# Ledger of designs, part 58: peptides against a protein of PDB entry 4Z63

Target 1, 334 residues: chain A of PDB entry 4Z63
Amino acid sequence: LCLGMNDLTGNIPEDLFHLKRLNLLGIQENRLSGSLSREIRNLSSLVRLDVSWNLFSGEIPDVFDELPQLKFFLGQTNGFIGGIPKSLANSPSLNLLNLRNNSLSGRLMLNCTAMIALNSLDLGTNRFNGRLPENLPDCKRLKNVNLARNTFHGQVPESFKNFESLSYFSLSNSSLANISSALGILQHCKNLTTLVLTLNFHGEALPDDSSLHFEKLKVLVVANCRLTGSMPRWLSSSNELQLLDLSWNRLTGAIPSWIGDFKALFYLDLSNNSFTGEIPKSLTKLESLTSRNISVNEPSPDFPFFMKRNESARALQYNQIFGFPPTIELGHNN

## One batch from the design tools (peptide; made by RFdiffusion4, then SolubleMPNN)

Design b1_p12_6_s4 (from b1_p12_6, 7 letters changed)
Fold by OpenDDE base, seed 1:
Structure b1_p12_6_s4 (fold): chain B 334 residues (1-334), chain A 12 residues (1-12)
Amino acid sequence: as target 1 above (334 residues)
Amino acid sequence: MISNGSSWVTTE
């Protein structure tokens, strides 16, 4: 049953939960309100539940043990409060959990040893607090992780060295500290292609350790951190780099010529730094900007990107990395 | 001149 993208109001009729053969319930992009009924437990054949972009409130019901076929739960952009229900945090069937832009709170706890199918997790823009869960690497299929805009104080856990499934990771604006430790850990994530660390590490030095290596890194975003230092030499070995945003830092020195050697680099933002010297001539030879054959069909993160201009302005949403226009931003340097 | 306030990328 797909009823998304309407102006439906009120609560879900209880009789809807009598549809025991229902595999897909999509009621997203409505004005549905109240609590999400516990009676969703009666939908024992449910594979996909999409309640996103509504006015739901209260706690998410702890009934996911009665939904053994549930693979997709989309609840982004609601008013949900409390934690992740225990049955949801232990779901062996769940492939994708999206609860972005809610009011979920407390410590993030997932039983990753039970969540054997989880491949995508979006919990961005919630009220989770404490530390990053050390056991996330135990989610052996977890590829996409957005934890942005939570209050995960401290450092990236050492256990994330073992996060072999991790491909797309965002921790934007999560109160993280110690960028040197974070990069030193995350370089061990051999499948990591997208790393977003914007609005963390406030005033720290961007490490220029030549021992750092991100072999498969395509997207690096470390914007608005007030980072000091220079353009990091270790980044020159990330030959697959497509998008680099280091804007709104305090980076100094010259823009190195090797920045133009990235054959796939189509988006570069180094704006609002303290870079000096000349613009590298190699930037005028970026193959990605001269050739129309950008492979638009490359896998992207499941989580959206946002381009923010001002704290108060609506961010422009990009659902795909290749949705970003080819860009070279070098403005507002000294 | 509205300074084309440079943007930054995030996932928030």
Scores: peptide ipSAE 0.471, ipTM 0.812, DockQ to the pose 0.451; fails the geometry check
Fold by OpenDDE base, seed 3:
Structure b1_p12_6_s4 (fold): chain B 334 residues (1-334), chain A 12 residues (1-12)
Amino acid sequence: as target 1 above (334 residues)
Amino acid sequence: MISNGSSWVTTE
């Protein structure tokens, strides 16, 4: 049943929960309000539940043990409060959990040993606090992780050295500290292609350790951290780099010529730094800007990107990295 | 902060 993208109001009719053969319930992009009924437990054949972009409130019901076929739960952009229900945090069937832009709180706890099918997790823009869950690497299929805009104090856990499944990771605006440790850990994530660390590590030094290596890194975003240092030499080994945003930092020195050697680099933002010297002539040779053949068919994160002009400005949303226009921004340097 | 055309990428 697909009822998304309407002006439906009120609550879900109770009679809907008698549909025991229902595999898909999509009621997204409405004005549905109140609590999400516990009677969703009666939908024992449910594979996909999409309640996103509504006015739901209260706690998410702890009924996911009665939904053995549930693979997709989308609840982004609601007013949900509390934690992740225990049955949801232990779901062996769940492939994707999206609860972005809610009011969920407390410590983030997932039983990753039970969540054997979890591939995508979006919990961005919530009120989770404490430390990052050290056991996330135990989610052996978990590739896509957005934890942005939560209050995860401290450092990236050492256990993330073993996060081999991790491909797309955002921790933007999560009160993280110690960028040197974070990069030193995350370099061990051999499948990591997208790393977003914007609005963390306030005023720290961007490490220039030549021993750092991100072999498969395509997207690096470390904007608005007020980072000191220079363009990191270790980044020159990330030959697959497509998008680099280091804007709104305090980076100094020259822009190195090796930036122009990134064959796939189509988006470069180094604006609002303190770079000096000449613009490298190699930037004029970026193949991605001269040839239209960017392979649009590459896997992308499940979480959206946002381009913000100001903290208060309405951000432009990009669902795919290739939605970004080919860009070289070097403005507002010294 | 001067809103001179510059932006940054986030996932917020």
Scores: peptide ipSAE 0.411, ipTM 0.794, DockQ to the pose 0.422
Fold by OpenDDE base, seed 4:
Formats: C-alpha cells, sequence, structure tokens
Structure b1_p12_6_s4 (fold): chain B 334 residues (1-334), chain A 12 residues (1-12)
C-alpha cells in the first residue's frame, strides 16, 4: 500500500493494521500526526515501512519483535522522541534504519550482534548524547552510517579499527575530539570510501603522519574545523580521491603539486584557509575536469550531502556525490 | 575577511 506524497492528515486508521498480508506500507510525505500506533505489530508480513516526512510524534513503539520480516524502516523527518526501542535495536531482519531528522535522545545503543542484516543506519540530526557506540563494528554488514549532528562527545572508539564493512561514514557536527586518533583508527576501515568529519575537532592540528593511509578513499570532507597544519602528505596516496573539502580551516603552507595527480578529483575546496605560494600547474591537468566521462553510476552513500554557505542558511541538498558541480575553489586564502 | 561567498560540504 503506497499512499505517499499526498496531503493526508490525522493518524493511520486502526483498520489498516488488520492487513495481515501487507508487505509494504508507504505513507511518506504527508501530514500524518500523532503517535505511531503500536498496532503496527499486527502487520506481521511487513517488509517495508515508510512513514518518513510526516508529523508523527511520541516514542517509536516497541513492537519490532512482532515484525520478523521487516527489512526497511524509514522514519526520517518526523517528531519522534525517546530512544530506539529495544525490539528495533535487536532486529535481526532489519537492513535499513533511517530515523534522520527526529528528536531521538539518550545514549545510542544497538545490539549489533543481533542486527545481523543491518547495512544502512541513518540517525543524523537527532539528540543522541554520550559516546559513539563501541559495538557498531559488530554490525558485520553495516556499510552506510550517518551519525552527524548528534552530541557524541569524545573520540572515535578504538573498536572502529575493526569496522571492515564501513564504506560511507558521516560524523559531521557531532562534537568529536582528537582528529589524529580518529584518522589513525579509521584508516583501518579497508572499505571506507566516504568520510565526512565537518564541524568537529575544533582548532586541532590536521595530522601529517606519512604512516596514515586511506587506500579506497573517494570522498574526504573535513570542513569548518579550524584545523591547523598543512596539506597532509598521507592524502597523496589516496589515488581514488574524487571530492576533497578542507575549506574553512586554518591550514597553511603551499598547495602541493600532487593535488593535481588525482585522476578522479572533480571537486576541490580549499577555500577559507591560509594557504600560500603559487597555484600548482598540475591542477590544470586534472583528467576529471578535462574529460566529460565522470561515471555518474558509482555507488554513493544513502545519506544526503549538503552544501552550506553559513550555519543559518538552508543548505543545498545533494543526493549523489556526482551531483556536485566540478569545482576548484581556492578562494579566501590569506 | 571570510566573505559569505564560500561554502562547505556536510551531511547534516
Amino acid sequence: as target 1 above (334 residues)
Amino acid sequence: MISNGSSWVTTE
């Protein structure tokens, strides 16, 4: 049953929960309000539940133990409060959980040993507090993780060295500290292609440790951190780099010539730093900017990207990395 | 002066 993208109001009719054979309920992009009924438990054949982009409020009902076939739960952009219910945090069937842009709070706790099918987790823009859950790497299929815009004080857990499934990771604006530790840990994530760390590590030094290596890194975003240091030499080994944003830091020194050796680099933002010297001539030879053959069909994160001009401005949303225009931004270096 | 013209990428 797909009723998304309408102007439906009120709550879900209780009689809808009598549909015992329903595999898909999509009611996204409406004006549905009130609590999400616990009677969802009656939809025992449910594979996909999409309640996103509504006005739902209250706690998410703890009924997911009665939904043994549920693979997809999309609840982004609602008014949900409380925590992740225990049955959801223990769901062995769930592949994707999207609860982005809610008011969920407390400590983030997932039973990753039980969540054997979880491959995508989007909890961005919530009110989770405490530390990052150390057991996330136990979610052995977890590929996409957005935890941005929560209050995860402290450091990236050491356990994330074992996060082999991790491919796309965002921790933007999550009050993280110790970028040296974070990069030192995350370099062990052999499948990591996208790393977004914007608005963390305020005033720290960007490490220039030549032992750091991100083999498969395609997207690195560490903007608006007030980072000190220079262009890190370790980044030159990330031969697959497509997008680099280090803007709005306090980086100094020259822009190195190796920045033009990235064959796939189509978006470079080094603006609002303190870089000096000449613009590398190698930037004029970036193959991605000279050839139109950027493969638009590459796997991308499930979470959206945003381009912000300031903290208060409505950001432009980009659902695909290749949605970004080919860019070289070197402006506002002093 | 950091002019309002530059942007940064984020996910939230």
Scores: peptide ipSAE 0.383, ipTM 0.790, DockQ to the pose 0.415
Fold by OpenDDE base, seed 5:
Structure b1_p12_6_s4 (fold): chain B 334 residues (1-334), chain A 12 residues (1-12)
Amino acid sequence: as target 1 above (334 residues)
Amino acid sequence: MISNGSSWVTTE
């Protein structure tokens, strides 16, 4: 049953929960309000539940033990409060959990040893607090992780050295500290292609340790951190780099010539730093900017990107990395 | 002159 993208108001009729053979319930992009009914437990055949973009409030009901076939739960952009219910945090069937842009709070706790099918987790823009959960690497299929805009004080856990499944990771604006430790840990994530660390590590030094290596890194975003230092030499070994944003830092020195050797680099933002010297001539030879044949068919994160012009401005949303226009921004380097 | 306000990428 798909009733998304309407102007439906009120609550879900209770009689809808008598549909025991229902595999798909989509009621997204409405004005549905109140609590999400516990009677969703009666939908024992449910594979996909999409309640996103509504006015739901209260706690998410702890009934996911009665939903043994549930693979997809989409609840982004609601008013949900409380934690992740225990049955959801233990779901062996769940592939994708999206609860972005809610009011969920407390410590993030997932039983990753039970969540054997979880491949995508979006909990961005919530009120989770405490530390990052050390057991996330035990989610052996977890590839896509957005934890942006939560209050995860402290450092990236050392256990994330073992996060071999991790491909797409955002920790933007999560009150993280120690960028040297974070990069030193995350370099061990051999499948990591996208790393977003914007609005963390305030005023720290960007490490220039040549021992750092991100083999498969395609997207690096470390914007608006007030980072000191220079363009990091370790980045030159990330030959697959497509998007680099280091804007709104305090980086100094020259822009190195190797920045133009990235054959796939189509988006570069180094604006609002203190870079000096000449613009590398190699930037004029970027193959990705001279050839129209950017292969659009590369895997992208499940979470959207946003380009913010000002802290108060409405961000432009990009659902795919290749949705970004080919860009070289070097402005405001004084 | 519309100062092209400097932008940054995020996932927020």
Scores: peptide ipSAE 0.381, ipTM 0.787, DockQ to the pose 0.476

Design b1_p12_7_s1 (from b1_p12_7, 5 letters changed)
Fold by OpenDDE base, seed 3:
Structure b1_p12_7_s1 (fold): chain B 334 residues (1-334), chain A 12 residues (1-12)
Amino acid sequence: as target 1 above (334 residues)
Amino acid sequence: SYITTAEEPTTI
């Protein structure tokens, strides 16, 4: 049953929960309000539940033990409060959990040992606090993780050295500290292709450790951190780099010539730094900007990106990395 | 401009 993208108001009719054979319930993009009924437990055949973009409030009901076929739960952009229900945090069937842009709070806890099918986790823009959950690497299929805009004080856990399934990681504006430790840990994530760390590590030095290596890194965004240092030499070994944003930092020195050697680099923003010297001539030879054949069919993160003009401006949403226009921004350097 | 994944909360 798909009733998304309407102007439906009120609550879900109770009679809907009698549909025991229902595999898909999509009621997203409406004005449905009140609590999400615990009677969703009666939908024992449910594979996909999409309640996103509504006005739901209260706690998410703890009924997911009665939904053994549930693979997809989308509840982004609601008013949900409380924590992740225990039955949801232990779901062996769940492949995707999206609860982005809610008011969920407390310590983030998932039973990753039980969540054997979890592939995508989006909990961005919530009120989670404490530390990043050290056991996330135990979610052996977890590839996509958005935890942006929560309050995860401290450092990236050492356990993330073992996060072999991790491909896409978003931690923007999560009160993280110690960029040197974070990069030193995350370099061990062999499948990591996208790393977004914007608005963290405030005023720290960007490490220039030549021992750092991100072999599969395609997207690196570390913007608006007030980072000091220079263009990191270790980045030159990330031959698959497609998008680099280091804008709004305090980086100094020359822009190195090797930045033009990235065959797939189509988006470069180094603006609002303190770079000096000449613009490398190699940037004029970027193959990705001269050839139109960017393979649009590559796997991308499930979480959205936002381009902010400034801290007060409305962000433009981009659902795909390749939605960004080919860009070279070097403005506002001194 | 800068890229982020930090979505601004929707005012309900």
Scores: peptide ipSAE 0.617, ipTM 0.921, DockQ to the pose 0.765
Fold by OpenDDE base, seed 2:
Formats: C-alpha cells, structure tokens, sequence
Structure b1_p12_7_s1 (fold): chain B 334 residues (1-334), chain A 12 residues (1-12)
C-alpha cells in the first residue's frame, strides 16, 4: 500500500493494521501525526515501512520482534523521541534503518551481533549523546553510517580499526575530538571510500604522518574544523580521490604539486585557509576537469550532502557526489 | 562554501 506524497492528516486508521499480508506500507510525505501505533505489530508480513516526512511524535513502538520480514524502516523527518526500541536494536531482518532528522535521545545502543543484515544506518540530526558505540564494527554488513549532528563527545573508538564493512561514514558536527587518533583508526577501514568529518576537531592539527594510508578514499570532507598544519602528505597516496573539501580551516604552507596528479579529482575546495605560494601548474592538467566522462554509475552514500555558503545560510542539498559541479576553489587564502 | 552532512533540523 503506497499512499505517499499526499496531504493525508491525522492517524493511520486502525483497520489498516489488519492487513496481515501487507509487504509494503508507504505513507511518506504526508501530514500524519500522533504516535506510531503499536498495532503495526499485526503487519507480520511487512518488508518495507516508510513513514518518513510526517508529523509523527512519541516513542517508536517496541514491536519489531513481531515483524520478522522487515528489511526497510524509513522514519526520517518526524518528531520521534526516546531511544531506539530494543526489538529494533536487535532486528536480524533489518537491512536499512533511517531515522534521520528526529528527536531521538540518550545513548546510542545497537545489538550489532543480532543485527546481521544491517547495511545502512542513518541516525543523523538527532539528540543522541555519550560516545560512539564501540560495537558498531560487529554489524558485519554495515556499509553506510550517518551519525552527523549528534553529540558523541570523545574520540573514534579503537574498535573501528576492525570496521571492514564500512564504506561511507558521516560524522559531521558530532563533537568529536582527536583527529590524529580518528584518522589513525579509520585508515584500517579497507572499504572506506567516503569520509565526512566537517565541524569536528576544533582547532586541532591535521596530522602529516606518512604512515597514514587511505587506499580507497574517493571523498574526503574535513571542512570548517579550524584545523592547523599543512596539506597532508599521506593524502597523495589516495589515487582514487574524487572530492576533497578542506575549506574553512587554518591550513598553511604551499599547495603541493601532487594535488594535480589525482586523475578522478573533479571537486577541490581549499578556500578560506592560509595557504601561500603559487597555484600548482599540475591543477591545469586534471583529467576529470577536461574530460566529460565522469562515470555517473558509481555507488554513492545513502545520506545526503549539504553545501553551506556560511553557517547561517540555507544549505543546498545534494543527494549524490556527482551532483556537485566540477570545482576548483582556492579563494580566500592569505 | 563548505560541504557537510549535518542537516538542519526541520522545525516540526
């Protein structure tokens, strides 16, 4: 049953929960309000539940043990409060959980040992506090992780060196500290292609450790961190780099010539730093900017990107990395 | 400009 993209109001009719053979319930992009009924437990055949972009409130009901076929739960952009229900945090069937842009709070706890099918987790823009859950690497299929705009004080857990499934990681504005430790840990994530760390590590030094290596890194965004240091030499070994944003930091020294050796680099923002010297001539040889054939069919993160002009401006949403225009921004350096 | 994944919360 798909009723998305309407102006439906009120609660879900109780009689809808008698549809025991229902595999898909999509009621997204409406004005549905109130609590999500516990009676969703009666939808024992449910594979996909999409309640996103509504006015739902209250706690998410703890009934996911009665939904053994549920693979997709989309609840982004609602008013949900409380924690992740125990039955949801233990769901062996769940592939994708999207609860982005809610009011969920407390310590983030998932039973990753039980969540054997979880491949995408989006909990961005919530009110989770405490530390990053150390057991996330136990979610052996977890590829996409968005935890941006929560309050995860402290460091990236040491256990994340074993996060082999991790490909896309978003942690923007999550009160993280110790960028040296974070990069030292995350370099062990062999499948990591996208790393977004914007608005963390305030005033720290960007490590220039030649022992750091991100072999598969395509997208690195570490903007608006007030980072000190220079362009990191270890980044020169990330030959697949497509997008680099280090803007709005306090980076100094020269822009190195190796920045022009990235064959796939189509977006470079080094603006609002303190770089000095000449613009490397190698930047004029970036093949990705001269050739029109950017492969549009590459796997992308499930979470959206936002381009902010400044801290007060409305962000432009980009659902895919290739939605960004080919860019070289070197402005506002001293 | 800078890129982020930190969505502005929608005031519901």
Amino acid sequence: as target 1 above (334 residues)
Amino acid sequence: SYITTAEEPTTI
Scores: peptide ipSAE 0.622, ipTM 0.921, DockQ to the pose 0.777
Fold by OpenDDE base, seed 5:
Structure b1_p12_7_s1 (fold): chain B 334 residues (1-334), chain A 12 residues (1-12)
Amino acid sequence: as target 1 above (334 residues)
Amino acid sequence: SYITTAEEPTTI
């Protein structure tokens, strides 16, 4: 049953939950309000539940033990409060959980040893507090993780050295500290292709440790951190780099010539730093900017990106990395 | 400009 993208209001009729053979319920992009009914437990054949972009409130019901076939739960952009229900946090069937842009709170706890199918987790823009859950690497299929705009005080857990499944990681504006430790840990994530760390590590030094190596890194965004230091030499070994944003920092020194050796680099923002010297001539030879054949069909993160003109401006949403225009921004480096 | 993944809360 697909009822998304309407102007439906009120609550879901309770009689809808009598549809025991229902595999797909999509009621997204409406004005449905109130609590999500516990009677959703009666939908024992449910594979996909999409309640996103509504006015739902209250706690998410603890009924996911009665939904043994549920693979997709989308509840982003609602007013949900409380924590992740125990049955949801233990779901062996769940592939994708999207609860971004809610009011969920407390410590983030998932039973990753039980969540054997979880491949995408989006909990961005919530009120989770405490530390990043150390057991996330136990989610052996977890590829996409957005935890942006939560209050995860402290450092990236040491256990994330073992996060082999991790490909796309977003932690923007999550009160993280110790960028040197974070990068030192995350370099062990051999499948990591996208790393977004914007609005963390306030005023720290960007490490220039040549021992750091991100083999498969395609997207690195570490903007608006007020980071000190220079262009990091370790980044030159990330030969697959496609997008680099280090804007709105306090980086100094020259822009190195190796920045133009990235064959796939189509988006570069080094603006609002303190870089000096000449613009590398190698930037004029970037193959990605001269060739019209950008392979648009590469796997991308499930979480959206936002381009902010300034801290007070409304962000433009980009659902795909290749939605960004080919860009070289070197402005405001005085 | 700068890129982020920190979505602004929708006022519900």
Scores: peptide ipSAE 0.578, ipTM 0.916, DockQ to the pose 0.780
Fold by OpenDDE base, seed 1:
Structure b1_p12_7_s1 (fold): chain B 334 residues (1-334), chain A 12 residues (1-12)
Amino acid sequence: as target 1 above (334 residues)
Amino acid sequence: SYITTAEEPTTI
């Protein structure tokens, strides 16, 4: 049943939950309100539940143990409060959980040992607090993780060295500290292609440790951290780099010539730093900017990106990395 | 400009 993208209001009729053979319920992009009924438990054949972009409130019902076939739960952009229900946090069937842009709170706890199918987790823009869950690497299929705009004080857990499934990681504005430790840990994530760390590590030094290596890194965004230091030499070994944003930091020194050696680099933002010297001539030879054949069909993160003009401006949403225009931004340097 | 994944909350 697909009723998305309407102006439906009120509660879900309870009789809808009598549809025991229903595999897909999509009621997204409406004005449905009230609590999400516990009677969802009656939809025992449910594979996909999309309640996103509504006015739902209250706690998410703890009924996911009665939904043994549920693979997709989309609840982004609602008013949900409380935590992740225990049955949801233990779901062996769930592939994708999207609860972005809610009011979920408390400590983030998932039973990753039980969540054997979880491949995408989006909990961005919630009210989770405490530390990053150390057991996330136990989610052996978890590739996409958005935890942006929560309050995860402290450092990236050491256990994330073992996060072999991790491909796309977003932690923007999550009160993280110790960028040196974070990068030192995350370099062990052999499948990591996208790393977004914007609005963390405030005033720290960007490490220039030649021992750091991100072999498969395609997207690195570490903007608006007030980071000190220079362009990190270790980044030169990330030969697959497609997008680099280090804007709104306090980086100094020259822009190195190796920045133009990235064959796939189509988006470079080094603006609002303190870089000096000449623009590297190698930037004029970026193959990605001269050739129209950018492979648009590459896997991308499931979480959205936002381009903010400034701290007060409304962000523009980009659902795909390749939605960004080919860009070289070097403005507002010295 | 800068890129982030920190979505501003929708006021419901």
Scores: peptide ipSAE 0.627, ipTM 0.924, DockQ to the pose 0.768

